# Designs tried in a protein design run: peptides against a protein of PDB entry 6J54. Part 167

Target 1, 223 residues: chain A of PDB entry 6J54
Amino acid sequence: NENLFASFIAPTMMGLPIVTLIIMFPSLLFPTPKRLINNRTISIQQWLIQLTSKQMMAIHNQKGQTWSLMLMSLIMFIGSTNILGLLPHSFTPTTQLSMNLGMAIPLWSATVFTGFRYKTKTSLAHFLPQGTPALLIPMLVIIETISLFIQPVALAVRLTANITAGHLLIHLIGGATLALLNINTMTAFITFTILILLTILEFAVALIQAYVFTLLVSLYLHD
Target 2, 42 residues: chain B of PDB entry 6J54
Amino acid sequence: QFQFTGIKKYFNSYTLTGRMNCVLATYGGIALLVLYFKLRSK

## One batch from the design tools (peptide; made by RFdiffusion4, then SolubleMPNN)

Design b2_p19_8_s2 (from b2_p19_8, 14 letters changed)
Fold by OpenDDE base, seed 2:
Formats: structure tokens, C-alpha cells, sequence
Structure b2_p19_8_s2 (fold): chain B 223 residues (1-223), chain C 42 residues (1-42), chain A 19 residues (1-19)
């Protein structure tokens, strides 16, 4: 078990936390455009950001669209860190539950607080679903309140679990392939094929989880 | 669409205001219950 | 929310079908 989780240990060099540099590294991959017509890579990045921005902000009104910059930065950060984490022998900061909680809790609290500030009646009404029997109202309000507090935990755990499980599975299958190379080459080839398919799946999961995380934060803001 | 009279006008699960009042009443009831146990333990 | 979840599930299903 120690060997399996060794890749999830925060790297340090000379006692200095390299994690900060790893977190900042994805920002270098997205340079700021200075020209009207930019390079192909920058143009593609901007196009993707515009598409995702239009899709995510379509749910929100004008007040919700003020969060567009924050949500887009969030999805770019989580997505880029998740994709970079899939590189061989790379440390993914989003595999750390503490980091995801550090992102989820403030964003969730901000969305809930914003909801209470601007739409107090609607926000309070969300604690009681429409059409509930009178006798079940107190219990249901309590359940909905608990559900609200579970939201940031579920948001963080979902992202962490999906990315961590993916990395763990890649390491396990990768180790199995190496072990089977000396035993049965045919089985090793099959396992290697599964590893390739899994890595492709994890690339998709990395992007989807970033999108889902940002989308849920956006939905919590939508009141 | 819904015509409520009396207590149902203020506390209902169909209207937005009614739902809000139900939530506030529930929180108020819980707060009173907690207060009761706190005063009883003292 | 339900439509978004359905679209996400469809995308995931397409990815799984490609694998």
C-alpha cells in the first residue's frame, strides 16, 4: 500500500514545498494574447474558453454572468492541473483532498452567501420543496439543510476521488503490466492495451470532472 | 392559482412566501427546542 | 440540471463506447 500511495506524497526539495511551483506551472501554458490575431495555439485556447464560457453562462442571468471570469479560471485551473497530472510520474495537486476542499468550501460559501444576499426569498424557499405534505415539512427542511452542507464535501470528494482513483488505477495496471512482461508477453500486451485505454479515459475524466466541478459551483450560484 | 385563507395563507408548501415562512418556522422551532434543552440543563 | 446530467452521461457513454 505504501508503494501505491507513494506517488501521492507531496514532493519537496531541500525542505521547500515544490507543490507551490507545480500549482503555478499550468498558468505558464496559457499565455496572455497581445495581438488581435494570435498564434494557432493561443487562438485554439481562446476559442475553447469562449465555448465553455458560453455554455456555462447560458444558465445564468446578467448577475450570474459576473462570475464568468472566476468560473472560467476555475475550470481552466482544475482542467489543466488534472491533465498535467496524467503525465508519467507527475504529481497532481487535485488528488489532494485538502486542495479540493480549499477550492470547494470558499466557492460554495460564496455562492450560498450570494444567493442569500440577492435572492433571499428564493434561497430560503429552496430548503422546502414545492408541494410537500404539511407533516413532513419540518423533517424535509432539516434534510435539505443537511444536504446543503454536504454539497461542498461532495464537490471536493467527487473531484478528488475521480482523479485519485484514476491515478491509482493507472499505477496498478502499469505495475501489473511490468510484472507480466516477464511471465506472459501476450497477457502483458492485453494489460498494456487496457492501460492505454484507461489513460485515454482518465484524460476525459480529468476534463469532465473539471467541468462538473465548475458547473456545480455555477448551479449553486443560480438561484 | 392557489387561494389560501387563514394560517394556510402564511404557511404553505406551494407559494414562495409560504415555503419561506415554513422554513423560518422550522428553524424557529429548532431554535426554541435547543433553547428549551439549554434552559432545562441549567 | 437533469438535462445537463443526461448530456454528461451521453458524453461519458460515447467515450466508453470508443474505448
Amino acid sequence: as target 1 above (223 residues)
Amino acid sequence: as target 2 above (42 residues)
Amino acid sequence: LDSLLETLNEILKKILDLL
Scores: peptide ipSAE 0.107, ipTM 0.728, DockQ to the pose 0.025
Fold by OpenDDE base, seed 3:
Structure b2_p19_8_s2 (fold): chain B 223 residues (1-223), chain C 42 residues (1-42), chain A 19 residues (1-19)
Amino acid sequence: as target 1 above (223 residues)
Amino acid sequence: as target 2 above (42 residues)
Amino acid sequence: LDSLLETLNEILKKILDLL
């Protein structure tokens, strides 16, 4: 049982935290451009960043587009860490709920405070949907207030649960394949095929969750 | 556009101002209730 | 929000269909 979750333990060497280096490592994969026409890899990266930035910032006005750098850095960070976490015997920092909460809470609070600062009337009005019957107003306002406070928790848990569940499935099916090698080789081959398909799915999930996390933060800013 | 008269002009679920006032009134009511129970316990 | 979530869901379904 302890061996099952051993891959989720924070790695340390001689008591020193290697987790900090692991978190900073993805930044090395995205170097800054130095030429007008860069290498193919850098050009593709810039193209993807520009496309995603256009899609994300299309919802916001010019004032909201000031968050573009932060949102793009966030999606690149989460996406890169999630993809690197799918490497064999790798540790994914995004599986740690503490990390995701550490990202979600400040970003959520920043969006909420920004909303109250620049759009006070609209932000307060969001606690009451339009056309609500008078008798349901107090209850609905309370529910909407609770819904607001659930947003950062949902944002963090969604990312953590999706990435963690994926890793658990990969380890469980991988362990099952190894156990079945000496019992039934044909069944082991089938489970191995499922493992491959699952790993491909997890690559997609890694990218989607990064996008969803950033998108929701952007959406909360727009509201 | 909605045309409200009287108290409905300030407290309605259709205008931004009305919705804001309803939210503030709700929070104010909750705050008063909490204050009442807190003072009652003294 | 619902339209965006629907589009994301559609993309996810397309990826699942490729698997």
Scores: peptide ipSAE 0.083, ipTM 0.720, DockQ to the pose 0.026
Fold by OpenDDE base, seed 5:
Structure b2_p19_8_s2 (fold): chain B 223 residues (1-223), chain C 42 residues (1-42), chain A 19 residues (1-19)
Amino acid sequence: as target 1 above (223 residues)
Amino acid sequence: as target 2 above (42 residues)
Amino acid sequence: LDSLLETLNEILKKILDLL
């Protein structure tokens, strides 16, 4: 069990948490543009950011556009960390539920509070779906209230579970491949092929989860 | 589209104001129930 | 949520149309 989940342990060196450095490392991969026409890599990055920004912020009005910077930074952070986590023997901070809760709860609270502050009537009305039968109103309001409080938990757990499950599966299949190398090379090759396909899938999942996380935060903001 | 009269004007699930009032009424009712049980337990 | 419900409803409708 320890060997299986050893990759999920927060790495420390000489008692110092190097997790902070790992968290900060992805930011170095995205330098800020300095020229009107930047390098090709930077231009591609900026283009992708702009594209995703337009897609995500299209739902929001002008007031919601103020969150664009934060949401884009969030998706870039989560996405980059998730992708880097797929490297061999890498550690993904987003696999830690504590980190995801640390991000989800404040963002969720900010969205909820922003909704109540500027759209009080709409936010309160959101606890009751339109067209609900009168007899079910009290129960439905309670359920919707509970649902609201589950949102940050679901947001954090979804991200954590998807990334963690992917990593776990990669490790398991990888370990099985290594174990089968000396037993049956043909089977090991098949398993290795599955591992490659799984790794490609996890790359996609990593990006999708980052997008979903940010999108849901944005959606909660929009109410 | 919806024309409500009487109590339905203020407490309905179709209008924004009606929905808001229903939510507030529900919370108020729950608060009163909690208060009642708390006072009764004393 | 309303948009999600609407999309879900549309998906369900499509599935029902396939059946």
Scores: peptide ipSAE 0.066, ipTM 0.716, DockQ to the pose 0.019
Fold by OpenDDE base, seed 4:
Structure b2_p19_8_s2 (fold): chain B 223 residues (1-223), chain C 42 residues (1-42), chain A 19 residues (1-19)
Amino acid sequence: as target 1 above (223 residues)
Amino acid sequence: as target 2 above (42 residues)
Amino acid sequence: LDSLLETLNEILKKILDLL
């Protein structure tokens, strides 16, 4: 139904796209620290960034750790946009496949090319799993090559689909709750409770999907 | 450790070098096939 | 990848233990 996807339409104001402003808005939530002991919010943010950075970059060597800044910025961006998208009547840029592809393709290509540059032998060997029967080698190499090119698409679609599906479900249950307010108050209360639980779940999904997206990029880099 | 002799030394699915060579051989074969069809069409 | 799989398996085991 057209009404179901109305919340996913790119917002415009006076014919000008405001999506760019929406995308840039989360960056304002993460100011740069200027003091040794910052505010509580900044301290918590830095603490979270440090924890996530240690967790993600622990598997990488020194050269891989150079990607820490980019990966952390990526997870902060996706995470913040996803969380902000759960606000009522908000637009999440990450629900747009074009945006996620715009992030996934360059990052994927960078990781793949970096792998070929510094670990050529290992990267080439990755197209053939260890222990493959000799007769299946040509077919499996082709499949693995195709799989490689599907990775950026899968990365973008996974994020988009999960966030979009969650938003759709919230809107559907929310709409049902509003419709049932005048029909059956008791049922409306039940659906509202479900909506609250679903919203909590979507907060978790928002963070998890941001983490998964960043983790997969990191995984492709690590090979 | 795997001990391979003959062609298996260079083309195997267990060693890193062997896997690399198998991949290169596969790509080379595909390239030759594409070249063959390209030349055949002319 | 192996380290990630190991960590993932550990997390999975913890989840299964909670269920």
Scores: peptide ipSAE 0.028, ipTM 0.712, DockQ to the pose 0.025

Design b2_p19_8_s3 (from b2_p19_8, 12 letters changed)
Fold by OpenDDE base, seed 5:
Structure b2_p19_8_s3 (fold): chain B 223 residues (1-223), chain C 42 residues (1-42), chain A 19 residues (1-19)
Amino acid sequence: as target 1 above (223 residues)
Amino acid sequence: as target 2 above (42 residues)
Amino acid sequence: LDALLETLNILLLKILQLL
């Protein structure tokens, strides 16, 4: 069991954590454009970033569009780390709940704080849904406040759980395929096919979770 | 669209201001309850 | 009754947002 979860332990080299290098590595895959007409790879990347930016920021006003850079950087970071984490024996920093909490809580607090700062009336009104009966107002306000504080936890746990569960399944099925290679090659092939399909699914999940994370942060900002 | 008079004008669940006031009133009530229990425990 | 159902719907949506 410990060997199964060894991939989720922070890697160390000579007693020094190399997690910092792993976190910084995805940034190297996205170089900044230097020309009006860039290379094909960079052009595709910039096009994708622009497309996703337009989609995510279409809901926000001009003031909310100031968060575009942060949100796009967040989705690129989470997405790239999640995709790279699907490599064999790779460590995904986003599988660590501590990292996701450390990322979610500040962003959530910033969105809530900006909401209270610039949209105080609307932000306070969100604690009470429209059209609620008068007798249920106090209870519903309490529930809504609790819901607000659950948001960062849910945001972090959702990302962590999805990525961690995916990695766990990949490792389990991968281990099963290796164990079955010497027992029954046909079943091992079937299991390997399932593994491939699962990895493709996890690639999609990795991108979707990054998108959902940023979208929810953006939605909380919009209130 | 909604026409309220009296207390319902300030404390309603349909208008933005009414919702805000309801939230503030609920928080105020909770604060008073907490204060009451603190004073009673002493 | 309609208001109660609406509140329950809101609560259900909140739970779905957490999932």
Scores: peptide ipSAE 0.325, ipTM 0.826, DockQ to the pose 0.020
Fold by OpenDDE base, seed 2:
Structure b2_p19_8_s3 (fold): chain B 223 residues (1-223), chain C 42 residues (1-42), chain A 19 residues (1-19)
Amino acid sequence: as target 1 above (223 residues)
Amino acid sequence: as target 2 above (42 residues)
Amino acid sequence: LDALLETLNILLLKILQLL
């Protein structure tokens, strides 16, 4: 197990945390445009950001659209870090539960507090579903409150578990393919094909998890 | 659409105000229970 | 019974959303 999780150890060089540089590196891949008509790569990036922003903000009213910049920056950060983490022998900061909790808890608390501040009646009413029997009301309200506090944990764990499990599976199958190269070339080829398919799947999962994370944060804000 | 009379007017699971009052009542009840056990231990 | 089943369904959906 120690060898399997060795890739998830935070890299350090001469006692300095390289993790900070790794976290900041994705920001360099998204340069800010200075021209009206930009390069093809920048124009594609801006187009993708506009499409995702329109889809994310379609759920929210004008008040919820104030969070558009934060949510779009979040999805770009998580998505870019997840994709860069799928590079061979790369460290993904989003595999660390501490980082995801560090993002999930403040964003969740901000959404809950903004909900209570601007929509007090609807936010308080959300602790009790409509049409509940009178005898189950106290228990259901308690369950709803517990569910609310589980939300940031579930949000962080979902992202961390999906990315970490994907990385772990890639390493396991990758190690198995290397071990089978000297035993049986045909089985090694099959396992290598599975590895390729899995890596493609993990690219999709990386983007989907980033989208789901931001979407859930936005939905909690909408209430 | 829903016409409630008496206590059901203030505490119902169908109206927004009724749901809010039910939630506040449950939190108040829990707070009173915690207060009761705290005062009993002293 | 129908209201109980509806509440259980809501709870189940919330659990599924958490997973």
Scores: peptide ipSAE 0.313, ipTM 0.831, DockQ to the pose 0.020; fails the geometry check
Fold by OpenDDE base, seed 3:
Structure b2_p19_8_s3 (fold): chain B 223 residues (1-223), chain C 42 residues (1-42), chain A 19 residues (1-19)
Amino acid sequence: as target 1 above (223 residues)
Amino acid sequence: as target 2 above (42 residues)
Amino acid sequence: LDALLETLNILLLKILQLL
């Protein structure tokens, strides 16, 4: 039904796309600190960024830590957009596969090319797992090559599918609760409770998917 | 730790160099196969 | 057989990474 997917339509005002403004809006929520001791909100943000940066960059050497700024900006962007998308009547740009592909493909390409540039031998060797029997080498190399090209697609689809499925489920259950209000109030109450629990879960999923997306990009860089 | 002699020294699945050579050989073989089919059609 | 199983295990892990 077209009504179910109405929330996924890109919003426009007078024919002008406002999607760009929506994408840029989360950046306003993270102001740059100006003091040694900042406000509580900024301090919490800095603390979270520091914790996540330490966790993600622990697997990288000094050269890999140069990607810290990019990876942290990525997780902040995806996380903030996903959380804002859970607001009522909100449009989540991350539900659009085009956006996620636009993020995944360049980052994946950068990690792969960086690997070939600085670790050419190791990067080529990753197409063949260690200890493979000689007869299976050609087939396994082909499979590993295909696996490499599936990585950006899987990265984008994973994020898109998780966020989209969550939104769809919230709308469906929300619609069901409204439909059941005049049929059976008790069942509607139960369904509403499930909706609340689901929304809480989707908040967690929103953050987890942002983390997983960034983590996988970081992992591809490490390989 | 691994002692390889002959062709196994250059093409093995245990050493880094051997794995790299195997990958390159596989890609080279595929490229030659594609080239063969392309030339066969013409 | 063990080498084959190990290769299959690697393949399985690759599939799991895609999920």
Scores: peptide ipSAE 0.296, ipTM 0.829, DockQ to the pose 0.020
Fold by OpenDDE base, seed 4:
Formats: sequence, C-alpha cells, structure tokens
Structure b2_p19_8_s3 (fold): chain B 223 residues (1-223), chain C 42 residues (1-42), chain A 19 residues (1-19)
Amino acid sequence: as target 1 above (223 residues)
Amino acid sequence: as target 2 above (42 residues)
Amino acid sequence: LDALLETLNILLLKILQLL
C-alpha cells in the first residue's frame, strides 16, 4: 500500500521542497521566440497555441478575448506538466489536489466576479433556468447557487482524479509486469502490451484533461 | 415572446428581468429568514 | 408535466456535467 502511493508523495531533497522546481520546469520548455522564423520546436508550439487559441476564444466576445493569454498559459502549463508526469519515476504536480484547487478557485472566482461586474443581469438570471415552474423556483435557485460553488471543487477534483487514476494504473500494471517476469513470461508480455496501450491512452488523457480544464474555465467566463 | 400581466410581469421564469427578480426575491427571502432566526435566538 | 420534465432534464444535465 505504501509502495502504491509512493510516487504521489511530494518529493524533497535534504528536507527542501523540490516541488517548486518541478512546477517551474515546464516553463523552460517554452522559450520566447526571438526570430521571424524560429526553430522547428518553437514553431510547432506557436502553431499549437494559435490553433488552441482560435478554438477556445471563438465563443467569446472582445471582452472575453482578453483572457486568451491566461487561458493559453493555463492549458500549456497543465498540459506540459501532465505529459512530463508520464515519464518514469516522475512526479506530476497536477496529481496534487491542493495545486489544482489553487488554480481552480482563483480562476473560477475571477470568472464569476467578471460575470457579475459586466453582465450582472445575465449572471443573476443564470441562477434560474428558463421555463421552470413557479412552485419550484425558490428550491431551484438554491440548487443553482450550490451548484455554482461546487464548480471549482468539481473542476479541481476532475483533473486530479483523472490524472491520478491514470498514474495509478500505469504503476500497478507496470509493477505487475515486473513481478510476472519471473513467474510467467507469457502473461508478462501480455501485461506489458496492455501497459504500452495504457500509456498511450494516458498521453491523450493528459492533453484532454488540460483542455477540459481550460475549456470549463472559459465557459464559466462566457456564462 | 411572452406577454405577462400583473405580478407575473415582474416575476416570471421566461424573461431575463423576470428571472433576475425571482433570484433576487429568493435571496431576499433567505436573508430575511436568516435574520429572523438570528433575532429569534437573541 | 412538460415543465417538470424540463426541470428534471436540467438537473440531469447538471449531474452529468459534474461527472
């Protein structure tokens, strides 16, 4: 049991928290462009950012497009951290619920406050779905208000649960393959094949979860 | 397009203003209830 | 009945969004 969750413990070196360095590491992978025609890697990164920005900000007006930089930085951060977390014996900061709450709560609050500031009538009307029967209005408004406050928690838990579950499966199946190498090589080969397929799936999940996280933040902003 | 008269004009679940008023009325009611229980406890 | 069904659908969709 202890070995199962050992990879999720915050790493420290000589009593110093190295988590801060791990969080800052993905930023080194995205250097600022300095030339008209940059390196191939930088060009691909800029191309991906451009595509995602067009996809994410297509639903927003000019006021919402001011959040483009924030949302793109968020998806790049979460995506890069999730992908780097799939390296063997790596630590993903996004597996920590505290980190995701630290990102979700401020972003959610910012979107809610911006909604109330610029779209007060629409934002208040959002607490009551259109066409509700008159007798259920007070109860439904209460449910909607509670639902609003659950949004940041659900956003953080969704990301952490999906990434953590994937890492656990990779760890468990990987451990099983190693254990079966000396017991039954045929079954070990099968489990190893499953592990490879699972790792490919987790790469996709890592990117999808980053996208979903940013998309939901964007949707809350759009209301 | 909905045509409402009377109280339904201000408190409805179809128009934007009506929905807003319903939400405000609900919050006001809850606030009054909380105030009532607070004053009752004293 | 239709209004109740719509309300139920809204609640169901919210639960699905929560998942």
Scores: peptide ipSAE 0.288, ipTM 0.829, DockQ to the pose 0.019; fails the geometry check

Design b2_p19_8_s4 (from b2_p19_8, 12 letters changed)
Fold by OpenDDE base, seed 1:
Structure b2_p19_8_s4 (fold): chain B 223 residues (1-223), chain C 42 residues (1-42), chain A 19 residues (1-19)
Amino acid sequence: as target 1 above (223 residues)
Amino acid sequence: as target 2 above (42 residues)
Amino acid sequence: LEALEETLNKLLLKILELL
């Protein structure tokens, strides 16, 4: 069953990790515009970035909008890597929990620290929901404190689990389709149709997970 | 807004300051409990 | 983080073995 995870093994050439190159590759897909009216592809990309930025930052005041560049870069990075990972026999770095934790923990810590620095009273008050009965205050504060520390873990695991599960399903159904080609053609056709539908779903999931990841980081900044 | 009197003015779950004080009080209580158990071992 | 990845992979393998 280890063959199922062969696609998740970090690729190396002569012992050198080429994963770093794979991580840097999506940056080449987003060149900086040099013209007032760019090519159609670049114009579409810029348009999408503007739309997503307006949607994500609509919930934040001007001070929170200072994080717009970082959040948009994050969503573009995660989204592009997830989409590229859906290619056959491709390696997705975002399937590695280490990478997602490496992104989630610093960003989460930054949002929490910025909250404590500029909005200390509000941040401390978030450990106690409004209108809580007096007798439940100590227990609820403890629970909210634990919930805060679970946030980076949940953020990383959610992204990793969703992308990994999608890839596993594509590989499994794809393998089953190939195995059924010579056994039952009709069943193989059905499984192939399911595979196509699943791949379309995974494209959507890839974008949604990137959006949710950045949105939650933004939401934590807003507290 | 709600008007609170006495101790409820400083420790309430409705006002921002009250919520903050409640959180600080809970953390302080936990710290005191930990300190108590640490000193009890000696 | 590497240890966490290893544990996660082991858990996934165990789950797949049960399926």
Scores: peptide ipSAE 0.161, ipTM 0.738, DockQ to the pose 0.019
Fold by OpenDDE base, seed 3:
Structure b2_p19_8_s4 (fold): chain B 223 residues (1-223), chain C 42 residues (1-42), chain A 19 residues (1-19)
Amino acid sequence: as target 1 above (223 residues)
Amino acid sequence: as target 2 above (42 residues)
Amino acid sequence: LEALEETLNKLLLKILELL
């Protein structure tokens, strides 16, 4: 059982943490443009960033668009780390709940505090949906308050669970294929096909989870 | 547009101000209850 | 969020009508 989770152990080199270097590595894949017409890879990256930025900031006013840089950096970070984590025998930092909580809690707190600072009345009113019967007001306010505090937890757990579950499935199916190679080659081939399909799905999940995480943060900011 | 009179003007679930006041009243009530139990135990 | 919910509801209704 320990071997199943061995890939999720934080890597160290002679007692020195290399996780910091792993987290910083994706930043090297996105160099800053220096020319008006850049290389094809950089141009595609910038184009994708601009498209996603326009879509995400469309729901925000001009003041809300101040968060564009942070939100875009967040989606690029999570997306790149998730994709790199799907490489064979790689460690994904986003599988660590501590990392995701470390991102979710400050961002959530920032959105909530920003809401209270600039839109105090609207933020307070958000605890009570419009049209609520008078008898249900106290209970509903409590529920909405609890719902607010669940948001950062749900945000972190969603990302962690999706990425971790995907990695576990890949390892389990991969282990099953290796075990079945000497037992039944035909079954091993079928299992290997499933593994390939699952890997493709996990690539999609990696991108989707990055987008959803960033989108929810932006949505909480918009209130 | 909703027109309320009396206490409903300040405490309603349809207007922004009314919703805010309801939330504040709820939190105030909870705070008073907590304070009451704290003082009772003391 | 309310505007998003309204938009989502409208989209869901349109999808249901299409089905």
Scores: peptide ipSAE 0.038, ipTM 0.725, DockQ to the pose 0.022
Fold by OpenDDE base, seed 5:
Parts: sequence; C-alpha cells; structure tokens
Structure b2_p19_8_s4 (fold): chain B 223 residues (1-223), chain C 42 residues (1-42), chain A 19 residues (1-19)
Amino acid sequence: as target 1 above (223 residues)
Amino acid sequence: as target 2 above (42 residues)
Amino acid sequence: LEALEETLNKLLLKILELL
C-alpha cells in the first residue's frame, strides 16, 4: 500500500520543498526565441504554440484573445509537467489535487468575474437555458447555479484523476513486470510490452488533458 | 419573432432579458425565503 | 412535453460536460 503511492509523495530534502524546483524545471525546456530564425527545436516549439493558439482561440472574439497568452502558458505548463512526470520514478506536481485546484479556482473565478463584468446580461442569462418551461425555471436556475460552482472542482479533479490514474497504472504494471522477471520471463516480457504501450498512451493523455484543461477554461470564458 | 405580452414580456425563457429577469427573480425569491426563515427563527 | 424533453436534454448535456 505504501509502496504503491510512494511516488506521489511530495519530495523534500531536509525539509525544503523540492517540489517548487520540479514545478519550475519544465519552464527551462522552452526558451524564448531571440532571433528571426531560431534553432530547430525552438522553431518547432513556437510552431506548435502558434498552432495550438490558433485552434484554441478561434472561438473567441477579440476581447477573448487577450487571454491567449495566459491560456497558452497554462497549456505549456501543464503539458510539460505531465510529460516530465512520465519519466521513471518522477514526481508530477499535477497529480496533486491541491496544485490543480490552485490553478483551476483562480482561472475559473477570473473567467466568471470577467463574464459578469463585461457581459452581465448574457452571463446572468446563462443560468437559464433558452426554452425552459415556466414551471421548471426556479429549479433549473438553482441547478445551473450549482453547476457553475462545480465547474472548478470538476476541472481540477478531471486533470488530477486522469494523470494520477495513468501514473498508478504505470507503476502497477511496472511493479508486476519486475516481480514476474524471476517467476516467468515470458509473461514478464508481455507485461513489459503492455507497459510500453501504456506509457505511449499516457504521453498522449498528458497532452490531451493539458489541452482539455485550457480549452475548458477558455470555453468558460467564452460562455 | 417572439411577441410576449404582460408578465411574459419580462419573464420568459426565450429572450435574453426575460431569462435574466427570471434568474434575478429566482435569486430574489430565495433570498426572501432565507430572510423569512431567519426572522421567524429569531 | 416537448419543451420539457428539450430542457431535460440540456440538463443531461450539462451534466456530461461536468464529467
């Protein structure tokens, strides 16, 4: 039991939080371009950022485009941290619910408050879907209000649960592979193959979850 | 397209203003209920 | 009933968005 979740414990050295360094490390992998024609790696990174930016911000008006920088930084941060977390014996800060709540709640609040500030009528109208029967209006408004408050929780839990579940599976299958090495080498090889396939899947999941997280934040801003 | 008369003009689920008013009325009603129970308990 | 069904469908879609 303790061994299963040992990788999810926040690493500390002499009481100092190494977690902060781990969180900041992915930022070093994405240097800012300084030339018109940069290195191949930087060019690819910038191209990917531009591509994702265009896709994500396509649904927003010019006012929503102001959030582009923040949303792109968010997806890069979450994506990079999730990918680095797939390294063996690595710690992913995004597996911690506290971190994701710390990210989701402020962003959600900012989107909601921005909506109420600049689109008050539309924002208030979102609590009642169009075409609702008159008898269900009060109840539906209450439900939509509750739904609004569940959004940040769902946003954070979705990210944490998906990443944590992926890591847990990798650790479980990896541990099983190691245990089977001395029992049956053939079965160990099969489980190892599954582990490799799962790792590839988790790479995709890591990127998708980062994208979904930012997309939902963007969607809440637009709505 | 939507011609509402009377109370339906202000409280409807089809127009933006109507939806907003319904939401505000719901919140106001809940607030009044909470106040009523608070004053009754006191 | 049709309006009610539409409302329920919207609610279900909203729940699915949360999941």
Scores: peptide ipSAE 0.244, ipTM 0.793, DockQ to the pose 0.020
Fold by OpenDDE base, seed 4:
Structure b2_p19_8_s4 (fold): chain B 223 residues (1-223), chain C 42 residues (1-42), chain A 19 residues (1-19)
Amino acid sequence: as target 1 above (223 residues)
Amino acid sequence: as target 2 above (42 residues)
Amino acid sequence: LEALEETLNKLLLKILELL
């Protein structure tokens, strides 16, 4: 099993962690526009950002729309890192739970504190769902409070688990394909076909998980 | 929409104010319990 | 997505059993 997780070990060069460079690399793929009509790549990127921005921020008021830049940067970062992680022999930073916690906890805290600051009544009322029987109110408030603190953990683990599971599956099937090349070429071809289909699925999962992560942060902000 | 009288006016699970008061009451009760056990141990 | 994750996890377990 040690070989299965070898691809998830943080890479180092000469004892120095290169994870920092890997995390910063996706930022180079999104240059700032300098002209009114930019290149096709930049135009497509801006178009995608505008579409996602409209979808994400449509549920927020004026104060919530202030978070648009942060949320869009978050989805672009997670999405780009997830897609780059699907390259062969690449390291995906978002497979590391520590990284996802580092993103989830501050963002979650910011959303919760922002909610308490500007919408104190609604935020406090969120601990008690509507229509709760009177006898269950104390217990449900406690459960809802615990649920609130589980949110950042669930957010980080969900992203990590989905991306990690996909990578593990790709590596396992890829390894099986290589092992079957010398045993049965026909079976190896079938396994390789499955690997291709799975890779396509993981591309979709990578984008969806980035969207879900950002959406949940936005949803917590909206309360 | 909902017409509550008496204690139900302030503590209900349907209105926003009622839910807020219920949450505050619950937290207050827990705080008092914690305080009680803390003082009891001394 | 949770259902997809669960399905993928089940598939991973089956593959691990075969390997």
Scores: peptide ipSAE 0.096, ipTM 0.741, DockQ to the pose 0.016

